# Peptides against a protein of PDB entry 6NYY, part 78

Target 1, 212 residues: chain A of PDB entry 6NYY
Amino acid sequence: KHFEQAIERVIGGLEKKTQVLQPEEKKTVAYHEAGHAVAGWYLEHADPLLKVSIIPRGKGLGYAQYLPKEQYLYTKEQLLDRMCMTLGGRVSEEIFFGRITTGAQDDLRKVTQSAYAQIVQFGMNEKVGQISFDLPRQGDMVLEKPYSEATARLIDDEVRILINDAYKRTVALLTEKKADVEKVALLLLEKEVLDKNDMVELLGPRPFAEKS
Target 2, 212 residues: chain A of PDB entry 6NYY as posed
Amino acid sequence: KHFEQAIERVIGGLEKKTQVLQPEEKKTVAYHQAGHAVAGWYLEHADPLLKVSIIPRGKGLGYAQYLPKEQYLYTKEQLLDRMCMTLGGRVSEEIFFGRITTGAQDDLRKVTQSAYAQIVQFGMNEKVGQISFDLPRQGDMVLEKPYSEATARLIDDEVRILINDAYKRTVALLTEKKADVEKVALLLLEKEVLDKNDMVELLGPRPFAEKS

## One batch from the design tools (peptide; made by RFdiffusion4, then SolubleMPNN)

Design b2_p18_1_s4 (from b2_p18_1, 11 letters changed)
Fold by OpenDDE base, seed 4:
Structure b2_p18_1_s4 (fold): chain B 212 residues (1-212), chain A 18 residues (1-18)
Amino acid sequence: as target 1 above (212 residues)
Amino acid sequence: MELTENASVDNVRYLEPR
């Protein structure tokens, strides 16, 4: 308990006890976080869920916390499943509410950054090829791109394809697991915080062996 | 957040208000 709270404070910041969400907003957050949680649960290469919360912390209205694997090398499949898990909140909102909110802005940013990195830094796209360019840092005046405008267009197209593929994969998964997303969301609305054990009780054991 | 090698390892996802 104390150790978990300390980790939560370090990662999520202090609870915003003063931020009262309207019931409909709280519901949106619950389903958003349930989407992340369930996507992470059923994606083989996703990090295992540690905690999911709809208690506002720092700048967030809710969060899902995962145990990072002690790994230095990431496969394309791992990066894809992480993208899908990151899209889980947005996809859940779409499935349950037929609308999207601004709540996924940071998720979309992360997905976008990951997609560009895969294509232009890690050489993980066959059309773009085995290239590795440093992405401009925020504030760097990149005077000249190290690649042609044709390559730039190709990169942009392949980024969109990759993100769309991850999105479609997430839609398929969370549609299949729609009842599980609902269960998690409803339990979040009751408890505000769920841990791995709550998820096991609700969904059964995660179908992938935890790499010890 | 800068694309650090660890940027893909967002262990915490947030729903943020506008």
Scores: peptide ipSAE 0.023, ipTM 0.578, DockQ to the pose 0.078
Fold by OpenDDE base, seed 5:
Structure b2_p18_1_s4 (fold): chain B 212 residues (1-212), chain A 18 residues (1-18)
Amino acid sequence: as target 1 above (212 residues)
Amino acid sequence: MELTENASVDNVRYLEPR
């Protein structure tokens, strides 16, 4: 308990006890977080869920915490499943509310960054090829791109394709698991915080063996 | 009206193993 709270403070910041969400906003957060949780549960290469919360912390209104695998090498399949998990919140909002919110801004940023990295750093795109360029860090003077404008357009197109494919995969998954997303969202609205055990009780054991 | 920085609803936080 105390150790978990300390980790939560370091990672999540202080609980904003004063931030009272409107009931409709709290519902949106619950379904958003349920989307992440369920996507992560049913994606083989997603990291195991530790905790999901709709209690506002720091700048976030809700969050999901995962235990990353101690790995230095990532496959294309692993990166795709991580993208899908990260899109789970946005997709859940679309499925349940027929609208999207600003809540997925950081998720979309992460997905965008991952897609660019896969294409221009890891050489994981066949059309762009076996290339590796350093992405400008935030604050680096954007020196001249080491590639042509034609290559830049190709990169942008392939990034959009990759993100759209991840999005469609996530839509298919969460549509199939729509009842599970609903169960998690409703339980979040009751308990505000769920752990791995709550998820096991609700959904059954995760279908993928935790690689120890 | 200070554009309240749209607080991201979701921060998927990976606990980096210490």
Scores: peptide ipSAE 0.026, ipTM 0.586, DockQ to the pose 0.205; fails the geometry check
Fold by OpenDDE base, seed 3:
Structure b2_p18_1_s4 (fold): chain B 212 residues (1-212), chain A 18 residues (1-18)
Amino acid sequence: as target 1 above (212 residues)
Amino acid sequence: MELTENASVDNVRYLEPR
């Protein structure tokens, strides 16, 4: 107990007990986090969920904690599943509320960065080809792109295609698992924090063996 | 904008407040 609380304080910061979310906002957070949790549960290459919380902390309104695999090499399929898991919150909001919120900004940033990296750093797109360019670092004035404007347009188009494919995959998954997203969201609203055991009780064992 | 060089999703995800 004390050791877990110490780790939680280091990772998540102090619980903002003073930040009372309105019931509708708390509901949005619960379904958003449930979307991430369920997507991660049913995607083979997603990192296993350790904890999901809708208790506001210094860095956010809710959070999901995962146990990353010690992995240095990622396949295109793994990166896609990670993108889908990252989109799970936004997709859940769309499925359940028919509206989207600003809450997914960081998720969309991560998905966008991953998509660009796959196409321009890892050479994972057939149309763009086996290229690798350094992405501009934050604060670097990219004075000159190492590629033509035609290539830039192609990259932008293929990034959108990749993100849209990940989005559609996530919509299909969470639509199939809609009842599971609901169960997780409702239990989050009750308990505010769920662990792996709670997820097993709700959904059954994760269908993918944890490759230790 | 730390371009996390590793396309690795951080082990902790946050829903950002407004």
Scores: peptide ipSAE 0.212, ipTM 0.705, DockQ to the pose 0.089; fails the geometry check
Fold by OpenDDE base, seed 2:
Structure b2_p18_1_s4 (fold): chain B 212 residues (1-212), chain A 18 residues (1-18)
Amino acid sequence: as target 1 above (212 residues)
Amino acid sequence: MELTENASVDNVRYLEPR
């Protein structure tokens, strides 16, 4: 408990217990986080869920925490499933509310960064090819791109394709698992915090063996 | 668009405030 709270403070900041969300916003948060949780549950290469919470912390209104894997190498499949999991919140909002919110801004940033890295750093796109360029760091003057404007357009197009493919995959998954997303969201609204055991009780065991 | 080097999808997903 104390150790977990310390980790949570380091990762999420202090609980904003004084931040009273409107019921509709709290509902949005619950379904958003349920989307992340369920996507992670049913994606083979997603990290195991540790905790999901709709208690505001630091800059977040809710969060899903996953067990970090100590790995240095990532496959294209792993990166895709991670993108899908990251899109789970946005997709859940679309499925249940028919609208999108600003709540997915950080998720979309992460997905965008991952997509660009896959294409321009890891050479994982067939059309762009086996290229690797350093992405500009935050605050670095964007020097001249080491590639043509035509290549830049191709990269941008392929990034959009990759993100859209991940989005569609996530829509398909969470549509199939819509009832599970709702169960998780409703339980979140009741308990505010769920752990892995709560998820097992609610959904059954995760269909993928946790690689130790 | 400042692309940060570490495309580390943080293992923590946050719904950000509006």
Scores: peptide ipSAE 0.026, ipTM 0.571, DockQ to the pose 0.081

Design b2_p18_2_s1 (from b2_p18_2, 10 letters changed)
Fold by OpenDDE base, seed 2:
Structure b2_p18_2_s1 (fold): chain B 212 residues (1-212), chain A 18 residues (1-18)
Amino acid sequence: as target 1 above (212 residues)
Amino acid sequence: SFLNTGFDPDKLLELQVE
């Protein structure tokens, strides 16, 4: 408990217990986080859910915490499921509210970075091919792209396709599991924090064995 | 060098406030 709290403090910052969210915002957060949680629950290559919270911390209004595996190598399938899990919040907002919020900005950033990395660093796109370029870091002088403008457009198009495919996959999943997202969201609104055991009680056991 | 997968395992999936 104390060790977990220390890790949570390091990762998530201090709880802002004084931040009073409007009920509608709190509802949005609950469904957003429920989307992440449920997507991660039903995606084979997603990391196991450790905790989901709608208690504001630092700059976050809510979070889903996963137990990352120490992995140095990732498959295309694993990266796709991670993208889908990361899109789960945005997709949940769309499904339940018919609107999207700014809350998914960091999620979209992560998804975008992953998509570009897959295409231009890992060579995981058939159209772009077996190429590997360093992505400019934030703040690095835009060195001349080692590829043509036509290739740049192709990359951008394929990134969009990859993200859209992940989005559609997530929409399909969370639409199928809509009732589960609702259950998690409602329980979050009641308890504010859920752990893996709460999820098992609510949804049943995760269908994928935890690869220890 | 950590592969920049875009996913930081040490970071929470957070709904961020602007």
Scores: peptide ipSAE 0.189, ipTM 0.780, DockQ to the pose 0.069
Fold by OpenDDE base, seed 1:
Structure b2_p18_2_s1 (fold): chain B 212 residues (1-212), chain A 18 residues (1-18)
Amino acid sequence: as target 1 above (212 residues)
Amino acid sequence: SFLNTGFDPDKLLELQVE
């Protein structure tokens, strides 16, 4: 209880009960968050879902909260599943509404950052190879890149490929689980907040053994 | 207004500092 509340305060800030969303916007948020929740539920290497909410907090309209494992090392497969989970909201919007919103901006930023890190820091791309460069931090002087413009183009292309592959994987998953996404979204519209137990009641037990 | 997954991208960056 106290730990969950502390995490909620750090991640979500104070609930803005005064923020009135239009019904259509609230519906979009519900399906977006349902996409995250369902993707995380059915991806083996995704962090376990703790809570999903469509109550606006701070600058967020909704959120899916996960219990991160204390991990110091990530596999390529784990990073891919994290990317897919992060894309779940955008993909859900596309599947259900045939349109995309600005709501996924932070998700896309995270996915983009992860993709670049995998390719230029972790050496996880075969075409770019076993390289590791520091990504420019905000405010660092854009020092000359330690690689050619041809390498820069290759990196950009491979980042796009990686993100597109993650996106396609997420589309396939959430299309297969479309009915589950809808169930979660509808229940979110009713309850505004769901926990892991609500998800188990709705979808059944998560198909992956919780690594204790 | 943004939707957040709860994924901390900074953890991916922290792995770079060593």
Scores: peptide ipSAE 0.042, ipTM 0.612, DockQ to the pose 0.460; fails the geometry check
Fold by OpenDDE base, seed 5:
Structure b2_p18_2_s1 (fold): chain B 212 residues (1-212), chain A 18 residues (1-18)
Amino acid sequence: as target 1 above (212 residues)
Amino acid sequence: SFLNTGFDPDKLLELQVE
């Protein structure tokens, strides 16, 4: 307990108990986080959920925390499920509110980075091929791309396709599980924090064995 | 630090304020 709280503080920052969200914003946060939680629950290759919270911390209004696996190798399928889980918040907002917010900015950043990495670093796209280039790190001089403008356009197109596929997959999943997202969101609005046990009580056991 | 996969090793998904 104390150790977990310490880790949470290091990862999530200090709780901003003084930040009062308007009820409508709090509702948006609850459904956003419920989207992450439910997507992660029903995606085979998603990491196990540890905690989901709508208590503001640091710069975050809410969060879903997962148990990190010591995994060094990732399959395309695993990366796709991670992308879908990461899109869960945005998709939930779209499904329930018919509008999207700026809240998914960091999620979209992660998804974008993952998609580019899959295509240009891991050689996971058949059209682009078995290539691996270093992506410019934040702060590195924009070195000349080691590929043509035609290849750059192809990469951009395939990135969009990959992200759109992940998005559509997430929409399909959370539409199917819409009632579960609602249950989680409503319980979040009541309790503000849910753990794995709360999720099991609400949704039943996660359908995938925790790969140790 | 983020993994090359674009995902945070701390496995935190966060709704952020601008």
Scores: peptide ipSAE 0.189, ipTM 0.780, DockQ to the pose 0.082; fails the geometry check
Fold by OpenDDE base, seed 3:
Structure b2_p18_2_s1 (fold): chain B 212 residues (1-212), chain A 18 residues (1-18)
Amino acid sequence: as target 1 above (212 residues)
Amino acid sequence: SFLNTGFDPDKLLELQVE
């Protein structure tokens, strides 16, 4: 308990009591975070949810906290499920509101980075093949790409395909689990913070055994 | 070296406000 609270303080920062969100924005945040939470709950290779909150902290209006495993090697399937979980907020907004917000910018950035890494660093795409190129680091001069313009176009196309596949998978999942997303969102609007036990009470036990 | 998978396990999935 005390150790978990200490980690929460270090990671989440101090709750900003001063940001009063309008009811409509608070609703958007609740459904966005519920999308992340439910996607993570029903994706086998997603990390277990620890906490979901719609209390603003720092620059975030809401967050979902997961307990990552100490993992050094990731499979393609694991990376896909992580992408889907990360897209859960955007997908939830689309399903429930028929509109999207700027709130998913960081999520989309993470998904984009993951997709490029999978294709050009990890060699996980069959069309591009078993290649590994260093992605330009922030601040490195964009050195000439070690591949042709045709290869660059292929990479860009395959990145879009991968992201779209993850998006479609997430849409299918959260559409199937739409009632669960709503339950989580509504409870978030009441409690502002949910833990794993709240999720178990709402949705039942996570269908995947927590690999200890 | 943390493989830049785009996912930082130590970071929250946050709805960010600019």
Scores: peptide ipSAE 0.170, ipTM 0.768, DockQ to the pose 0.069

Design b2_p18_2_s2 (from b2_p18_2, 10 letters changed)
Fold by OpenDDE base, seed 2:
Structure b2_p18_2_s2 (fold): chain B 212 residues (1-212), chain A 18 residues (1-18)
Amino acid sequence: as target 1 above (212 residues)
Amino acid sequence: MFFNSGFDPERLLELQVV
């Protein structure tokens, strides 16, 4: 308990116990986090869910915590599932509320970064080809791109395609599992925090064996 | 060689309302 709280504090920041969310906002957070949780549950290459919470912490209003894997090499399939899991919150909001919020900004940032990395660092796109360029870091002078403007446009187009494909995959998954997302969201609204055991009780065992 | 996919598995997937 104390050790877990220490880790959570390091990763997520301080709990904002004094922050009172409006009921509709809390509902949005619950369904958003349920989207992440359920996507992660049913995606083979997603990291195992440890905890999902709608208690505000640091800059987040909710979060899903996953067991990190000591993995240095990722396949396209693994990266796609991670993108889908990351999009789970936004997709859940769309499915249940028919609208999107600013809550997915960090998720979209992560997805965007992953998509660019796949295309311009890992050479994972057939149209762009087997190229690898360093992405500018935040604060680096925008050095001239080592490729033409035509290539830049191609990269941007292929990034959008990749993200949209991940989005559509996530929509399909969470639409199929819509009842499960709702169950998780409702239980989050009741308990505010769920662990892996709560998820097993609610949804059954995760379909994929945890790779130790 | 560590491939940074831009996804940090150690980082919480947080809903940040900006």
Scores: peptide ipSAE 0.021, ipTM 0.599, DockQ to the pose 0.061
Fold by OpenDDE base, seed 5:
Structure b2_p18_2_s2 (fold): chain B 212 residues (1-212), chain A 18 residues (1-18)
Amino acid sequence: as target 1 above (212 residues)
Amino acid sequence: MFFNSGFDPERLLELQVV
């Protein structure tokens, strides 16, 4: 208990006990987090879910914690599944509410960063080719891009394609698993916090062997 | 320093209040 709370504090910040969400906002958070959780459950290369919470912490209204795999090398397929998991919250909001919120801002940032990295750092795009450029660090004034404006446009187009493909894949997955997303969301609204065991009870064992 | 290519080891998928 105390050790787990310490880890949670380091990762998620302090619980905002004073932040009272309106019932409709709390519902939105629950379905958003359920989208992440279910996407991660049914994506082979997603990290195992440890905890999902709709208790506000730090700047977050809800969060999911995952056990990262101790791996240094990632395939294109692994990165795609991670993008899909990250899009799970936004997609869940679209499926259940027919609207999107600002809640996915950080998720979209992460997806955008991953897509650019795949294309311009890892050489994972056939049209752009086997190139690797250092992306500007946060705060670095990029004076000059090491590539032409034509290449910049190509990169931007291929980033949009990659993100859109990940989005469509996530829509397909969470549409198929819509009932599971709802089960998780409803239980989140009841318990506010779920662990791996709660997910197993709701959905059955994760279809993928945990890579030890 | 691995660029935050989405490989953030602090894999909190947070719904942030904007």
Scores: peptide ipSAE 0.021, ipTM 0.604, DockQ to the pose 0.066; fails the geometry check
Fold by OpenDDE base, seed 3:
Structure b2_p18_2_s2 (fold): chain B 212 residues (1-212), chain A 18 residues (1-18)
Amino acid sequence: as target 1 above (212 residues)
Amino acid sequence: MFFNSGFDPERLLELQVV
């Protein structure tokens, strides 16, 4: 108990026990986090879920914690599943509420960054080709782009296609698993925190063998 | 656009308070 709380404080920051979410906001958070959790559960290349919480911490209203694999090389398929998992919260909100919130801003930023990196750093797009450009970092003077405006437009179009494909894949998955998302969301509203054992009890064992 | 290629080792998928 004390050790787990210490790890949680290090990872999530201090519990904002003073931040009381309105019931409708708490419901939105529960379904958002359930979307991440269920997407991660049923995507082969997603990391195993360790914990999901709707207790506000630091800047987050809720979070899902995953066990990172010691992996140095990522495939296109692995990056796609990670994008889908990251989109799980937004997609869950759309499926259950028919509306989107600002809560997915960080998720969308991460997905956008991943998509651009795949196309312009890792050469993973067939239309753009086997290219690798350094993307400007935050605070770097944006020097001239190493590519033409036509290439810039192509990159932007292919980024949008990649994100939309990940989004559609996530919609298909969470629509198929809609009942599981609801089960997780409802249990989150009851317990506020779920671990891997709670998820196994609720959904059954994860269908993918944990490659240790 | 900050491409921190840094796989956030803390794979916390957080719903952030706006």
Scores: peptide ipSAE 0.022, ipTM 0.618, DockQ to the pose 0.062; fails the geometry check
Fold by OpenDDE base, seed 4:
Structure b2_p18_2_s2 (fold): chain B 212 residues (1-212), chain A 18 residues (1-18)
Amino acid sequence: as target 1 above (212 residues)
Amino acid sequence: MFFNSGFDPERLLELQVV
């Protein structure tokens, strides 16, 4: 309990108890976070869910927190499932509300960064090939790209393909699990915070063995 | 994207205020 709270403070910042969301916004947050939670639950290579919350913290209106694995090497499949989990909030909004919000900006940034890293740094794209370039850091005046404009276009195209594939996979998953997303969202609206045990009670055991 | 330590913000998926 105390240790978890300490981790939450370090990662998520302090709870903004003074931030009052309108009921419709709180509903959007609940379904967004439920999307993350359920996607992570049913994706084999996603990290185990620790906590999901719709209590605002820092700049976040809600969050899903996952247990990091002590892992140094990531597979393409793991990175894809992480992308899908990251898209879970946006996809949930689309499925349940038929509209999208600005709330997924950080998620989309993370997905974009992951996609570029996979293609440009990790050589995980067959069309681009076994290449590894340093991505420009924020503030680097990259005067010249280490690759041609044709390669740049190819990279951009393959990034979009990868993100779209992850998006479609997430849509398929959360559509299949739509009732579970609803259950999680409704329970979030009641409890504001759910842990792994709440998820097990609600959805049953996670279908993938946690590699301890 | 290097998913580092237990405090990696990548382990926190947040709906953010713009």
Scores: peptide ipSAE 0.212, ipTM 0.722, DockQ to the pose 0.074; fails the geometry check

Design b2_p18_2_s3 (from b2_p18_2, 12 letters changed)
Fold by OpenDDE base, seed 4:
Structure b2_p18_2_s3 (fold): chain B 212 residues (1-212), chain A 18 residues (1-18)
Amino acid sequence: as target 1 above (212 residues)
Amino acid sequence: MIFNSGFDPDELLEKQVV
């Protein structure tokens, strides 16, 4: 009761901005972005969080911004953690609301692209093997695939496995850190924008040393 | 409207790996 009333007061105070999300939608955005933020916080190979916001900008209802590291080489582990971080919003929605929204479309696109790249461009899948094929870019004539239909099916299967593994990993993480996701979401509803310092105050220091 | 994780996979795909 008291917790619900506190959320309602915070949501009611936010009615002043141009894109008036309904309180329930704003809550969904807050928990979605909190999922990204918390996943990124507790994944070793995720990029450091710069800020998280539930203020709509452009085509986004909310966003988590990370400081990209100037790195040219990515490990399979790094790519996996990035996938998990990217899935954090969708997973948070599932954990807290028992439903999923269309808001994760871009995240799923990114995860899908990353998974295919890992398997068919970077040779990171043992079953598919040490292969590297160019993926057709948007607008390229679908030239004949350089691989058989059997290989195509194998690729598709392994992509699904990889994404599902990332999803399960994210579910496990955010379930363990459920209270932290809620703390971040609630604070987002109050402040609309959180930075790294807010996250440190709320969750403690990130458990991984920042690569200087 | 969609959510954004701040990650751009296209940037990764364009990086030249030695």
Scores: peptide ipSAE 0.065, ipTM 0.709, DockQ to the pose 0.448
Fold by OpenDDE base, seed 5:
Structure b2_p18_2_s3 (fold): chain B 212 residues (1-212), chain A 18 residues (1-18)
Amino acid sequence: as target 1 above (212 residues)
Amino acid sequence: MIFNSGFDPDELLEKQVV
């Protein structure tokens, strides 16, 4: 209990019990988080879901907590599934509400960062090639890019392609699992917090063995 | 409003500098 709360504080920040969301906003959060949860449930290389919550914490209105694997090496396929899971909230909003909100800002930041890293740090794009450049860290002086403007344009194009592919994959998945997203969202609105056991009761066992 | 997907790309970058 205390350890879990400590981890929750690190991930989500302090619980903001005083932040009352309007019912429509709370509904949006529930479906957003359900999108993350269901995407993670049905993506083979996504990390196992530990907890999903629509209780505001820190700067977040909701969160999904996953058990990170002690994994040091990631494949393209694994990184793609992680991107899809991260896009699950935005996609859920689109599917259920026909509109998108600012709620996905942090998710999109993470997806963007991952896509650039795959292309320019990990050499995972065939068009850009087997290259690895250090991305400027937050606070580093914008050093001159070690590549041409033509290469920069190519990188930007391939990043967009990668993100769009992840988005389309997520749309396909959550459209197929739309009823499951609805079940999770409705239960979130009732319980505010779901754990792995709640998800198993709703959806059945996760179809992928937890690689220990 | 920040939704946290639990994914930290920075952690990935730190771990992969093997």
Scores: peptide ipSAE 0.090, ipTM 0.731, DockQ to the pose 0.545; fails the geometry check
Fold by OpenDDE base, seed 1:
Structure b2_p18_2_s3 (fold): chain B 212 residues (1-212), chain A 18 residues (1-18)
Amino acid sequence: as target 1 above (212 residues)
Amino acid sequence: MIFNSGFDPDELLEKQVV
């Protein structure tokens, strides 16, 4: 109880019970969070879902909380599944509403950062090659890039390709699991908060063995 | 208002194997 509350405070801040979402906005949030939850459920290398909520907290309208593994090394495949999970909300909005909202801004920021890190820090792209450069942190003087403008363009192109591939993978997954996304979204609209047990009751057991 | 996926990309950068 205390540990869950502490994590909730760190991730979401204080519940804003006074924030009244319009019904259509609340519906969008529910389907967005359902997209994250279902993507995480059916992606092998995604972290296990702990909680999904559409109760506004801090600056967030909803959230999906995962139990992070104490992992120091990530494979390219693991990073891809994390990207797909992170895109799950945006993809769900597109599938169900045929429109995109500003709600995915933080998700897209995270995906973008991950994609750049994979390509320019981890050397995970064949075209760019086995390179590792420090990404400028906020507030660092933009020193001259240690690579040419041609390399910069190549990096930007490969980042876009990687994100697009993750997006397409997520679209394929959530289209296949569209009924499951809807079930989760509808239950979220009713209960506002779901845990792992609710997901098991709704979707069945997660198809991947929990790596103990 | 922004949705939070619960993933922190900065954690990946900090956990780099030296």
Scores: peptide ipSAE 0.123, ipTM 0.741, DockQ to the pose 0.533; fails the geometry check
Fold by OpenDDE base, seed 3:
Structure b2_p18_2_s3 (fold): chain B 212 residues (1-212), chain A 18 residues (1-18)
Amino acid sequence: as target 1 above (212 residues)
Amino acid sequence: MIFNSGFDPDELLEKQVV
C-alpha cells in the first residue's frame, strides 16, 4: 500500500480529491482513458497496461500507466503503435461523443514530437530520406534550419501523413473494439481505478505474449 | 486539462540515441 502510493505520487502527483469533475466531464475522462487502455491492450508493440485512473492528479484529469520495457532500440512499427496508443483518448472521444475536447492537448504534443523525431532525427521516412537533424529544444534560439524551405514543407507534410495514418489505424482499432472501450469506460466510472487484473477479467488475457 | 497516455517521447528520444 505505502509503496504503491509512493509510486503513484511520483508518477501522477498528489491526488486532488478536491477537484470534483462534473458528471459529463468525468464521463469524458472515463471514455478518453478507456481509449488509451484498450488501444494499448490490443496493440502488439504497446507497453503493457499497469493501471488506468480517472482520479485527477496534479495537472491530469486521468491517466493510463504502462510498464516500460528496458528497450534501447525502437522500430518504426513500435513507434507507430505508441502513437496509436497515445491517440486512443482523442479517438475514443470522437467515436463515442462525436466531439473532441482540449483534454488531448498533451497527447497531441507527444504524437507531434514523436512524428517529427521519426522523420528528422531517426531517418524513418522514405521521402525525406536518411537524415538526422537536431530539433530545437524549447527555449533554444531557433538557429537557421539546416535544410531548405522546400525540405521544411516536405517534413511538415510527411509528419501530417504519419500522424493521420496513426490516427486512422487507431480509429479502425477502437471501432473494432468499441464494445471493449465502453466496458472499460463504464467500469472506470464505477471503480475510478482499474489495474491489469481488472482488464484481464473484463477483456480477457492480453493477446500478446509478454516479452520477458 | 491533461491526459497522460503513459508515453513520454522525451524519455524515448534519450534512450534511442544508442
Scores: peptide ipSAE 0.069, ipTM 0.716, DockQ to the pose 0.583

